# Designs tried in a protein design run: peptides against a protein of PDB entry 5K2M. Part 71

Target 1, 273 residues: chain A of PDB entry 5K2M
Amino acid sequence: MRIGITYTVLRREEMAIKERAGEFGEVVMLHEDDLLFPGNYDLDVVIIRNVSHFKALYTARLFESEGIPTVNSSRLIFEAGDKLFATLRLAGKVPVPEWKAALSEGGALRVPDSLGYPLVSKPVFGSWGRLLAKVNDRDSLEAVLEHRKWMKNPLYGIHYFQEFVEKPGRDIRSYVIGGEFVGAIYRYSNHWITNTARGGKAEPCSDPEVEELSVKAWEAFGEGALAIDIFESEKGLLVNEVNPNMEFKNAARVTGADMAGKLVEYAVEVAKT

## One batch from the design tools (peptide; made by RFdiffusion4, then SolubleMPNN)

Design b2_p14_7_s3 (from b2_p14_7, 11 letters changed)
Fold by OpenDDE base, seed 4:
Structure b2_p14_7_s3 (fold): chain B 273 residues (1-273), chain A 14 residues (1-14)
Amino acid sequence: as target 1 above (273 residues)
Amino acid sequence: ALEALRRAQREADK
């Protein structure tokens, strides 16, 4: 068994994955600078840990084109890593925040007619709450739309909005790998954007409803390793988004779950298929 | 895990 691990930065997660992968076979660390395609890679599976969504997506697809399976697959990275595409998958299986998509400024200006204010503007791609805006009024909506016109990436012209969900000063991040629930945490923040990457407290979440909902959310995609962001709302639990390139250092520390081991075990099973 | 993968592959080949 030869296990590739692609990465941009050697984080705690990549170190843990490397260590655990060494128990199953030979580990080949592949920094982004080491990757040229087409290549003659002698690998049974590649674990994708590139920080950039697009680099992860293209790296996965390039290995797949050479007959090497990836965790996650390019399909999963594509479907789960785009917030709108992820919402389209999730909305048919689990409760999600109310959402609207618009393909023009004129369409986006009508979103409040359906969602009201406040609403949340999201780019369809990106992590760590980047370019999330709480839009409280018409003036704020116009400002967000004006700024989007000057963004170089055409994907910023895809306008994705959600209802603003009032949260109890926390959200939930769960982890599902290969269809198995691995663990969950509460992420505490006084800001409406809850993210442990911004220094929030994490605590274990042991809730059967979270476990069930997390598995159902994973089943909307049907493969791979996902982190799932869940809101506690007055309407009950809502699946906000999924992440096919999960950070888990805080969750692993807090829960004691071997998330790196579970990811490697899944990658080994993918290699055998 | 393996059965879920096999299901996902069969759905992708459709």
Scores: peptide ipSAE 0.000, ipTM 0.296, DockQ to the pose 0.019
Fold by OpenDDE base, seed 5:
Structure b2_p14_7_s3 (fold): chain B 273 residues (1-273), chain A 14 residues (1-14)
Amino acid sequence: as target 1 above (273 residues)
Amino acid sequence: ALEALRRAQREADK
């Protein structure tokens, strides 16, 4: 068994994955600078750990073009890593926050007619709550839309909105790998954007409803390793988003779950299929 | 339940 690991930065997660992968076979660490295609790689599977969503997506697809399976697959990275495409998968299987998508400013200006205020404006791509806006009124909506016109990436012209979910000063991050629930944490923050990467505290989450909902959310995609963001709302649990390029250092530390081992085990299973 | 959690969080932040 030869296991590739692609990476941009050797983080705590990549170190843990490397260590655990060494127990299952030969490990080939592949920095982004080492990646040239076609490359005639002799690998049974590749674990994708590139920091950039798009670099991860293209790296996965390039290995797949050489007949090498990836964890995650390019399909999963594409569908789960886009907030709108992920919502389209999730909405048919699990409770999600109310959402609207618009493809023009004129369409976006009508979103409050359906969702009311306050709204959350999200780019369809990005991590760590980057470019999230709480839109409390018409003036704020117009400002967000105006600023988006001057952003160079055409994907900023895809307008994705959610209802504002009032949270109890925390959210939930769960992990499902190969359809198995691995663990969950609460992420505490006084800000409406809860994220441990932004200095939030993490605590273990042991809730059977979270476990069941997390597995159902994973089943909407049907493969791979996902981190799942869940809100506790007045309407019950809502699946906000998923991440196919998960960080897990805080969750592994807090829960004691072998997330790196579970990821490697799943990659080995994928290699054997 | 949610209001109790919000209250507990506000008390812990103090």
Scores: peptide ipSAE 0.000, ipTM 0.320, DockQ to the pose 0.014
Fold by OpenDDE base, seed 3:
Structure b2_p14_7_s3 (fold): chain B 273 residues (1-273), chain A 14 residues (1-14)
Amino acid sequence: as target 1 above (273 residues)
Amino acid sequence: ALEALRRAQREADK
């Protein structure tokens, strides 16, 4: 068994994946600078750990074009890594926050007629709560839309909005790998954007409803390794988003779950199929 | 060149 691991930065997650992969076979670490295509890679599977969503997506598709399976697949990265495409999968299977998509400024200005205020403006791509805006009124909506006109990437012209969900000063992040629930954490924050990358405390989450909902959210995609972000709302649990290129160092530390081992075990099974 | 790069990657992981 020859296991590739693509990466941008050697984080605690990539170190743990490398260590566990070494127990199953030969490990080949592949920095982004080492990747040229078409190539002649002698690998049975590649674990995709590139930091950029687009770099991860294209890397996965390029290996697949050479007959090498990837974890995650380019299909999963594409559908799960876009907030709108992920919402389209999730909305048919699990409760999600109310959402609207608009393809023009004129369309976006009518979103409050359906969602009301406050609402959240999100880019369809990006991580760590970048370019999230809580929009409380018409003036704030107009300002966000005006700023979007000057953003160079045409994907910023795809207007994705969500209802503002009032949360109890935390959210939930769960992990499902190959359809198995691996663990979950609470992420605490004093800000409406809950993210442990910004100094939030993490605690273990042991809730059977979270486990069931997390597996159902994974089944909306039907493959791979996903981190699932869940809100505790007045309406109950809501699946906010999924991440096909998860950070798990805090979750592994807090829960004691072998997330790196589970990811490698899944990659080994993918290599055998 | 590609075989040499593969060999270098195998040696760096050891």
Scores: peptide ipSAE 0.000, ipTM 0.278, DockQ to the pose 0.074; fails the geometry check
Fold by OpenDDE base, seed 2:
Structure b2_p14_7_s3 (fold): chain B 273 residues (1-273), chain A 14 residues (1-14)
Amino acid sequence: as target 1 above (273 residues)
Amino acid sequence: ALEALRRAQREADK
C-alpha cells in the first residue's frame, strides 16, 4: 500500500495522518511544491490535505485523472465545499437554515421579502467565517451588495443568504468518515461566528440526535470524510454547512477520537475498492 | 520520496 498525502502546511492533522498511514504502508508526503501533473504517480490512494478548497479540488481531480482514488474525491470536495451546492444536497435530507440564492443584485434585494431580517450573507466559498456578514437592515444589505460588485472573483456575484440563527453561544462540529460517526464537539464563542480558530473553547458533544443528524447529513453526499457544522436553534438542530477538508486537532484532543486513524482506514478501504 | 517514486515508475514502465 502506497499512501500519498498532499498538504500546504504540515499541521497537527497532517502529522497525525502521516503517522497513522505509516502503519498501513509506505507514506509519500506531497507538498504543493512537489505536485506536477501529469506525474505518473505510483500511489494506491491520496489523502487530500491542501488548505485551499480550490487547490484541494484540482489536486483530487488531477490524481483521479491518473486513476488514483482520493480522500476526499473531487466530486465530494466540489459538492461539499461550496455552501450553495452543499445546501442543495443537504436540504433534501436534513433540516437546514432557511436560505435564498440570488444571481443578481436585484434578486438579492428581494431576499428580505421572503426571509426577513436579520440575514446572514455568505460567499459560496471560503473558510473561517471570511466575508460572513450579519445583515440587519436594508442599508447593510445594500452595502454588502455594493462591496460584492467590486470583488475580483465572479463567484462573489453569487448571493447566498441564510436566516440568522440565534445560537446558545456555541455550535456543534461533528465528524463522519465513511458513513461512521467519529465524534462531535461544542465550539464556544461570544461572537455570532463560532470558530475555534479564534480562541474558542471546545468541549465534547455526546448527543444521539447530533449523531443521527450527522450521519444523515453525510448520506446526502454518500462518500468520504466530512466535518459537519450544526446549529442548535429554536427550531431544533440545523445543518449549517459541511467541510470536505476538515481540521480536527481540537476535536481529536477533546473527544479522544482517533480521527486521523479513521481517515487513514477509510483511505485504505478506498484504495482496495 | 518523490525521486524514489519517479525511479520506481520508470522501472515499472519498462
Scores: peptide ipSAE 0.000, ipTM 0.291, DockQ to the pose 0.044

Design b2_p14_7_s4 (from b2_p14_7, 10 letters changed)
Fold by OpenDDE base, seed 5:
Structure b2_p14_7_s4 (fold): chain B 273 residues (1-273), chain A 14 residues (1-14)
Amino acid sequence: as target 1 above (273 residues)
Amino acid sequence: ELEELMELQRELDR
């Protein structure tokens, strides 16, 4: 077994994945600077850990073009890494926050007619709560739309909105790998964006409803390793988003779950298929 | 972009 690991930065997650992968076979660390295609890669599977969503997507697709399976697959990275495409998968399987998508400024201005205020403006791509806006009124909506008009990436012209979900000062991050629930944490924050990236406390989450919902959310995609963001709302649990390039260092530390081991085990299973 | 991601990661590691 030869296991590739692509990476941009050697994080705690990549170190843990490398260590666990060494128990199953030869590990080949592949920095982005080492990747040239087409290549002659002698690998049974590649674990994709590129930080950039797009670099991860293209890297996965390039290895797949050479007959080498990837974890995650380019399909999963594509569908799960886009908030709108992920919502389209999730909405048919699990409760999600109410959402609207608009393809123009004129369309976006009508979103409050259905969602009301406050609402949340999200880019369809990006991590760590970047470019999330709580939109409280018409003036704020117009400002967000105006700013997006001047952004270079055309994907900022895809307007994705959610209802504002009032949360109990926390959200849930769960992990499902190969259809198995691995663990979950509460992420505490005094800010409406509860990302641990912004200095939130993490605590273990042991809730059977979270486990069941997380597995169902994963089943909407049907493959790979996903981190799942769940909100505790007045309407019950809502699946907000998924991440096909998960960070898990805090969750692994807090839960004691061998997330790196589970990811490697799944990659080995994929290699044998 | 990479530098910005590395800065964000450094903030995450603090």
Scores: peptide ipSAE 0.013, ipTM 0.573, DockQ to the pose 0.076
Fold by OpenDDE base, seed 3:
Structure b2_p14_7_s4 (fold): chain B 273 residues (1-273), chain A 14 residues (1-14)
Amino acid sequence: as target 1 above (273 residues)
Amino acid sequence: ELEELMELQRELDR
């Protein structure tokens, strides 16, 4: 068994994946600078750990074109790594926050007629709550839309909005790998953006409803390794988003779950299929 | 580490 690991930065997660993969076979670390295609790669599977969503997507598709399976697959990265495409998969299977998409400023200005205020403006790509805006009124909506006009990436012209969900000063991040629930954490913050990467605290989450909902959310995609972000709302649990390029150092530390081991075990099973 | 990753992500998304 020869296991590739693609990466941008060697984080705690990549170190743990490398260590665990070494127990199953030969490990080949592949920095982004090492990747040229078409190539002659002698690998049975590749674990994709590139930081960029787009680099991860293209890396996965390029290995697949050489007949080498990836974890995650390019299909999963494409569908799960875009907030709008992920919402389209999730909405038919699990409760999600109310959402609207608009393809123009004129369309976006009508979103409050359906969602009301406050609402959340989200880019369809990006991490760590970047460019999330709580929009409380018409003036704030106009300001967000004006700024988006001058952003160079055309994906910023895809206007994705969500209802503002009142949360109890925390959210939930769960992990499902190969259809198995691995663990979950609470992420605490005094800010409406509860990401632990921004200095939030993490605690174990042991809730059977979270476990069941997390597995159902994974089943909307039907493959791979996903981190799942869940809100505790007045309407019950809502699946906010999924991440096919998960960080797990805080969750592994807090829960004691072998997330790196579970990811490698899944990659080995993918290699055998 | 986080700031470096955020910077890299900002550059790669442009």
Scores: peptide ipSAE 0.018, ipTM 0.641, DockQ to the pose 0.065
Fold by OpenDDE base, seed 1:
Structure b2_p14_7_s4 (fold): chain B 273 residues (1-273), chain A 14 residues (1-14)
Amino acid sequence: as target 1 above (273 residues)
Amino acid sequence: ELEELMELQRELDR
C-alpha cells in the first residue's frame, strides 16, 4: 500500500494523518510545489489536504485522471466545498436554513422580500467565516453588493444568502467518514460567527439527534470524509454547511476520537475497491 | 489569497 498525502502546510492534522498512514504502508508526502501533471505517480490512494478549496479540487481531479483514487474525490470536493452546491444536496435530505441565491445585484436586492432582515451574506467558497456579513437593513445590503462588484473573482458575483439563525452562543461541528459518525463538538463564541479558529472554545457534543442528522447529511453526498456544521435553532437542528477538507485538531483533542485513523482507514478501503 | 491563508494558518498554529 502506497498512500499519498497532498498538503500546503504541515498542520497537526497532516502530521496525524501521516503517522497513522505509516501503519498501513509507505507514505508519500506531496507538497503543492511537488505536484506536476501529467506525472508518474506510483500510489494506491491520495489523501487530499491542500488548504485551498480550488487547489484541493484540481489536485484530486488530476490524480483521478492518472487512475489514482482520492479522499476526498474531486466530485465530493466540488459539491460539498461550494456552499450553494452543498445546499442543493442537503436541502432534499435534511433541514437547512432558509436560503436564496441571486445572480445579479437586482436579484439580490429582492432577497429580503422572502428572507427578511437580518440575513447573512456568504461567498459560495471560503473558510473560517471570511466575507460573511450580517445584513440588518437595506443600506447594509447595498454596501455588501457594492463591495462585491469590485472583487476580482467572478464567483463573488454569485450572491448566496441565508436567514440569520439565532444560536445559543455556539454551533455544532460533527464528523462523518465513510458513512460512520466519528464525533462532534460544540464551538462556543461571543460573536455570531462561531469558529474555533477565531478563539472559540470547543467542548464534546454527545447528542443522538446530532449523530442521526450528521449521518443523513453525509448520505446526501454518499461518499468521503465530511465535517458538518449544525445550528441549534428555535426550529430545531439545521445543517448549515459541510466541509470536504476538514480541520479536526480541536475535535480530536476534545473528544479523543481518532479522526486521522478513521480517515486513513477509509482511504485504505477506497484503495482496495 | 494563498498568502493570506498562510498568514492565517501561522496565526492559528501559535
Scores: peptide ipSAE 0.014, ipTM 0.567, DockQ to the pose 0.086
Fold by OpenDDE base, seed 2:
Structure b2_p14_7_s4 (fold): chain B 273 residues (1-273), chain A 14 residues (1-14)
Amino acid sequence: as target 1 above (273 residues)
Amino acid sequence: ELEELMELQRELDR
């Protein structure tokens, strides 16, 4: 078994994955600078850990074109890594926050007629709460839309909105790998954007409803390793988003769950299929 | 670490 690991930066996650992968076979660390295609890669599977969503997507597709399976697959990265596409998958399977998509400014200006205020403007791509805006009124909506016109990436012209969910000063991040629930944490924040990477406290989450919902959310995609962001709302649990390039440092530390091992085990299973 | 990753991501998203 030869396991590739693609990476941009050696984080704690990549180090843990490397260490655990070494128990299953030969590990080949592949920095982004090492990746040229077409190539002659002698690998049975590649674990995709590129930081960029798009680099991860293309890296996965490129290895797949060489006949090498990836974790996650390019399909999963594509569908799960886009907030709108992920919502489209999730909405038919699990409770999600109310959402609207508009393809024009004129369409976007009508979103409050359906969602009301406050609402959240999200880019369809991006991590760590980047370019999230709480839109409290018409003036704020107009400002967000105006700014989007000047963003270079045309994907910023895809207007994705979500209802503003009042959270109890925390959210939940769960992890499902190969359909198995691995663990969950609460992420505490005094800000409406909850993220442990932004200095939020993490605590273990042991809730059977979270486990069930997390598995159902994963089943909407049907493969791979996902981090799942869940809101505790007045309406109950809502699946906000999924992440096909999961960060698990805080979750592994807090829960003691072997996230890296589970990911490697799944990659080994994929390699054998 | 996060700030560096965010900066890197901004560069990669260009």
Scores: peptide ipSAE 0.017, ipTM 0.630, DockQ to the pose 0.067

Design b2_p14_8_s1 (from b2_p14_8, 5 letters changed)
Fold by OpenDDE base, seed 3:
Structure b2_p14_8_s1 (fold): chain B 273 residues (1-273), chain A 14 residues (1-14)
Amino acid sequence: as target 1 above (273 residues)
Amino acid sequence: VEELLALPREAVPP
């Protein structure tokens, strides 16, 4: 068994994955600078840990084109890593925040007729709560739309909005790998954006409803390793987004779950299929 | 993100 691990930066997650992968076979660490295609890679599977969504997506697709399976697959990275495409999968299986998509400024200006105020403007790509805006009124909506016109990436012209969900000063992040629930955490923050990358605390979450909902959210995609972001709302649990390139150092530390081991075990199963 | 991308390939972020 030869296990590739692609990476941008050697994080605590990549170190743990490398260590656990060494128990199953030979480990080949592949920094982004080492990747040229087409290539003659002698690998049974590749674990994709590139920081960039697009680099992860293209890396996965390039290995797949050479007959090497990846965890996650390029299909999963594509569908789960785009907030709108992920919403389209999730909305058919689990409760999600109310959402609207518009393809023009004139379309976006009609979103409040359905969602009301306050609403949340999101880019369809990106992490750590970048370019999230709480839009409280018409003037704020017009300002966000005006700023988007000056952004060079055409994906910023895809206007994705959600209802603003009032949260109890926290959200939930769960982890599902190969259809198995591995664990969950609460992420605390005094800001409406609860991501731990902004200095939030993490605590264990042990809730059977979170476990059941997390597995159902994973089943909307039907493969791979996902981190799932869940809101506690007045109307119950809502699946906000999924992450096909999960950070788990805080979750592993807080829950004691062997997330790196579970990811490697799943990659070894994928290599044998 | 940008600071992480500027780290050496073998660097472990704090």
Scores: peptide ipSAE 0.009, ipTM 0.432, DockQ to the pose 0.404
Fold by OpenDDE base, seed 5:
Structure b2_p14_8_s1 (fold): chain B 273 residues (1-273), chain A 14 residues (1-14)
Amino acid sequence: as target 1 above (273 residues)
Amino acid sequence: VEELLALPREAVPP
């Protein structure tokens, strides 16, 4: 068994994955600078840990083109790593926040007619709450749309909106790998963006409803390793988004769950299929 | 492809 690990930065997660992968076979660490295609890679599977969504997507597809399976697959990265495409998968299986997509400014200006205010503007790509805006009124909507016109990436012209979900000062992040629920945490924050990367406290979440919902959310995609972001709302639990390139250092520390081991075990299973 | 990849250097949060 030869296990590739692609990465941008050697984080605690990548160190843990490397360590656990060493128990199953030979580990080949591949920095982004090492990735040239077409190549001659002697690997049974590749664990994709590139920080950039697009680099992860293309890396996965490039290895797959050479007959090497990846965790996650390029399909999963594509569908789960885009907030709109993820919503399209999730909305058929689990409760999600109300959402609208618009392909023009004129379309986006009509979104409040259905969602009301406040609403959340999201780019379809990006992590750590980057370019999230709470839009409280028309003036704020116009400002967000104006700024998007000057952004160079054409994907910023894809206008994705959600209802603003009032949360109890926290959200839930769960982890499902190969269809198995591995663990969940509460992420506490005094800000409406509860991401632990912004200094939030994490605590264990032991809730059977979260476990069941997390598995159902994973089943919307049907493969791979996902972190699942869940909101506690007045309407009940809502699946906000999924992440096919999960950070888990805080969750592993807080829950004691072997996230890295479970990811490697799944990658070894994928290599055998 | 390059324009799609020219995402601002993701500031990896510390």
Scores: peptide ipSAE 0.007, ipTM 0.481, DockQ to the pose 0.071
Fold by OpenDDE base, seed 1:
Structure b2_p14_8_s1 (fold): chain B 273 residues (1-273), chain A 14 residues (1-14)
Amino acid sequence: as target 1 above (273 residues)
Amino acid sequence: VEELLALPREAVPP
């Protein structure tokens, strides 16, 4: 078996995946600079670890066009990596925060009539809380919309909003791989944007309700490896978003779960199908 | 993000 691993930067996650993949076969590390298509890749499966959502999506689709399966698939990366498309999948299976999408400024200005204030403005793409805005009033909404007009990427013209969820100074990040719950953590932050990449404390989360909800959230997509962001709200647990290109170094460290091993095991099973 | 993208091919972030 020959296992490809595509990457932008060798993080702790990519190093752990490489190490575990070596137990199952020959490992081929593929930096973004090594990727030209069409190519003659002799690989049974490719694990996609490109940092950019779009680089990951196109890399997966290019390997699939050559008959090489990927983890995650281009379909999953596309559906899960867009916040609006992910919401469309999730909303049919699990509780989600109330949301609205608008395709113009004039549409976006009517969103508060349905969701009220405060709102959260999100780009449909991006990670690490980039371009998230808490919108407390009309003046703040107008400012966010004005700034979006000057952004070069046309996807910034897709206006995605959620209700602002009051959280108990934390959120939950769970991991589901091949339909199996692998683990979960609490992420602590004094800021409304909870992000462990910005120095937040992580602690183990052992809650059967989180486990059940995480599996149901994964079933909305039905394949691959997902990190799942869950809010503790006055309405109960809400699935906020999913990530098809998960970071797990903090979760693996805190829970002791073998997330890299589970990802490789799943990729090996995908290669056999 | 830009700092991570600017890291050499062999650079492991801390």
Scores: peptide ipSAE 0.009, ipTM 0.433, DockQ to the pose 0.372
Fold by OpenDDE base, seed 4:
Structure b2_p14_8_s1 (fold): chain B 273 residues (1-273), chain A 14 residues (1-14)
Amino acid sequence: as target 1 above (273 residues)
Amino acid sequence: VEELLALPREAVPP
């Protein structure tokens, strides 16, 4: 077994994955600078750990074009890593926050007629709450839309909105790998954007409803390793988004769950199929 | 790093 690991930065997660992968076979660390295609890669599977969603997506697709399976697959990265495409999968299987998509400014200006205020503007791509806006009124909506016109990437012209969900000063992040629930944490924050990357406290989440919902959310995609972001709302649990490039250092530390091992085990099973 | 490395290794089925 030869296990590739692609990466941008050697984080705690990539170090843990590397260490656990060494128990199953030879580990080949591949920095982004090492990746040239077409290539002659002698690998049975590649674990994709590139920080950039697009670099991860294209790296996965390039290895797949050479007959090398990836964890996650390019399909999963594509569908789960885009907030709108993820919503389209999730909305048919699990409760999600109310959402609207518009393809023009004139369309986006009508979103409050359906969702009301406050609403959340999201780019379809991006991590760590980048370019998330709580839009409280018309003036704020117009400002967000005006700024989007001047953004260089045409994907910023895809207008994705959610209802603003009132949360109890926390959200839930769960982890499902190969259809198995691995663990969950509460992420505490005084800000409406609950992200552990911004210094939030993490605590274990042991809730059977979270476990069941997390598995159902994974089943909307049907493969790979996902982190799942869940909101506690007055309407019950809502699946906000999924992440095919999961960070798990805080979850592993808090829960004691072997996230890196479970990811490697799944990659080894993918290599055998 | 050390805390992640200390996680129990689950035995993978052969």
Scores: peptide ipSAE 0.000, ipTM 0.290, DockQ to the pose 0.037

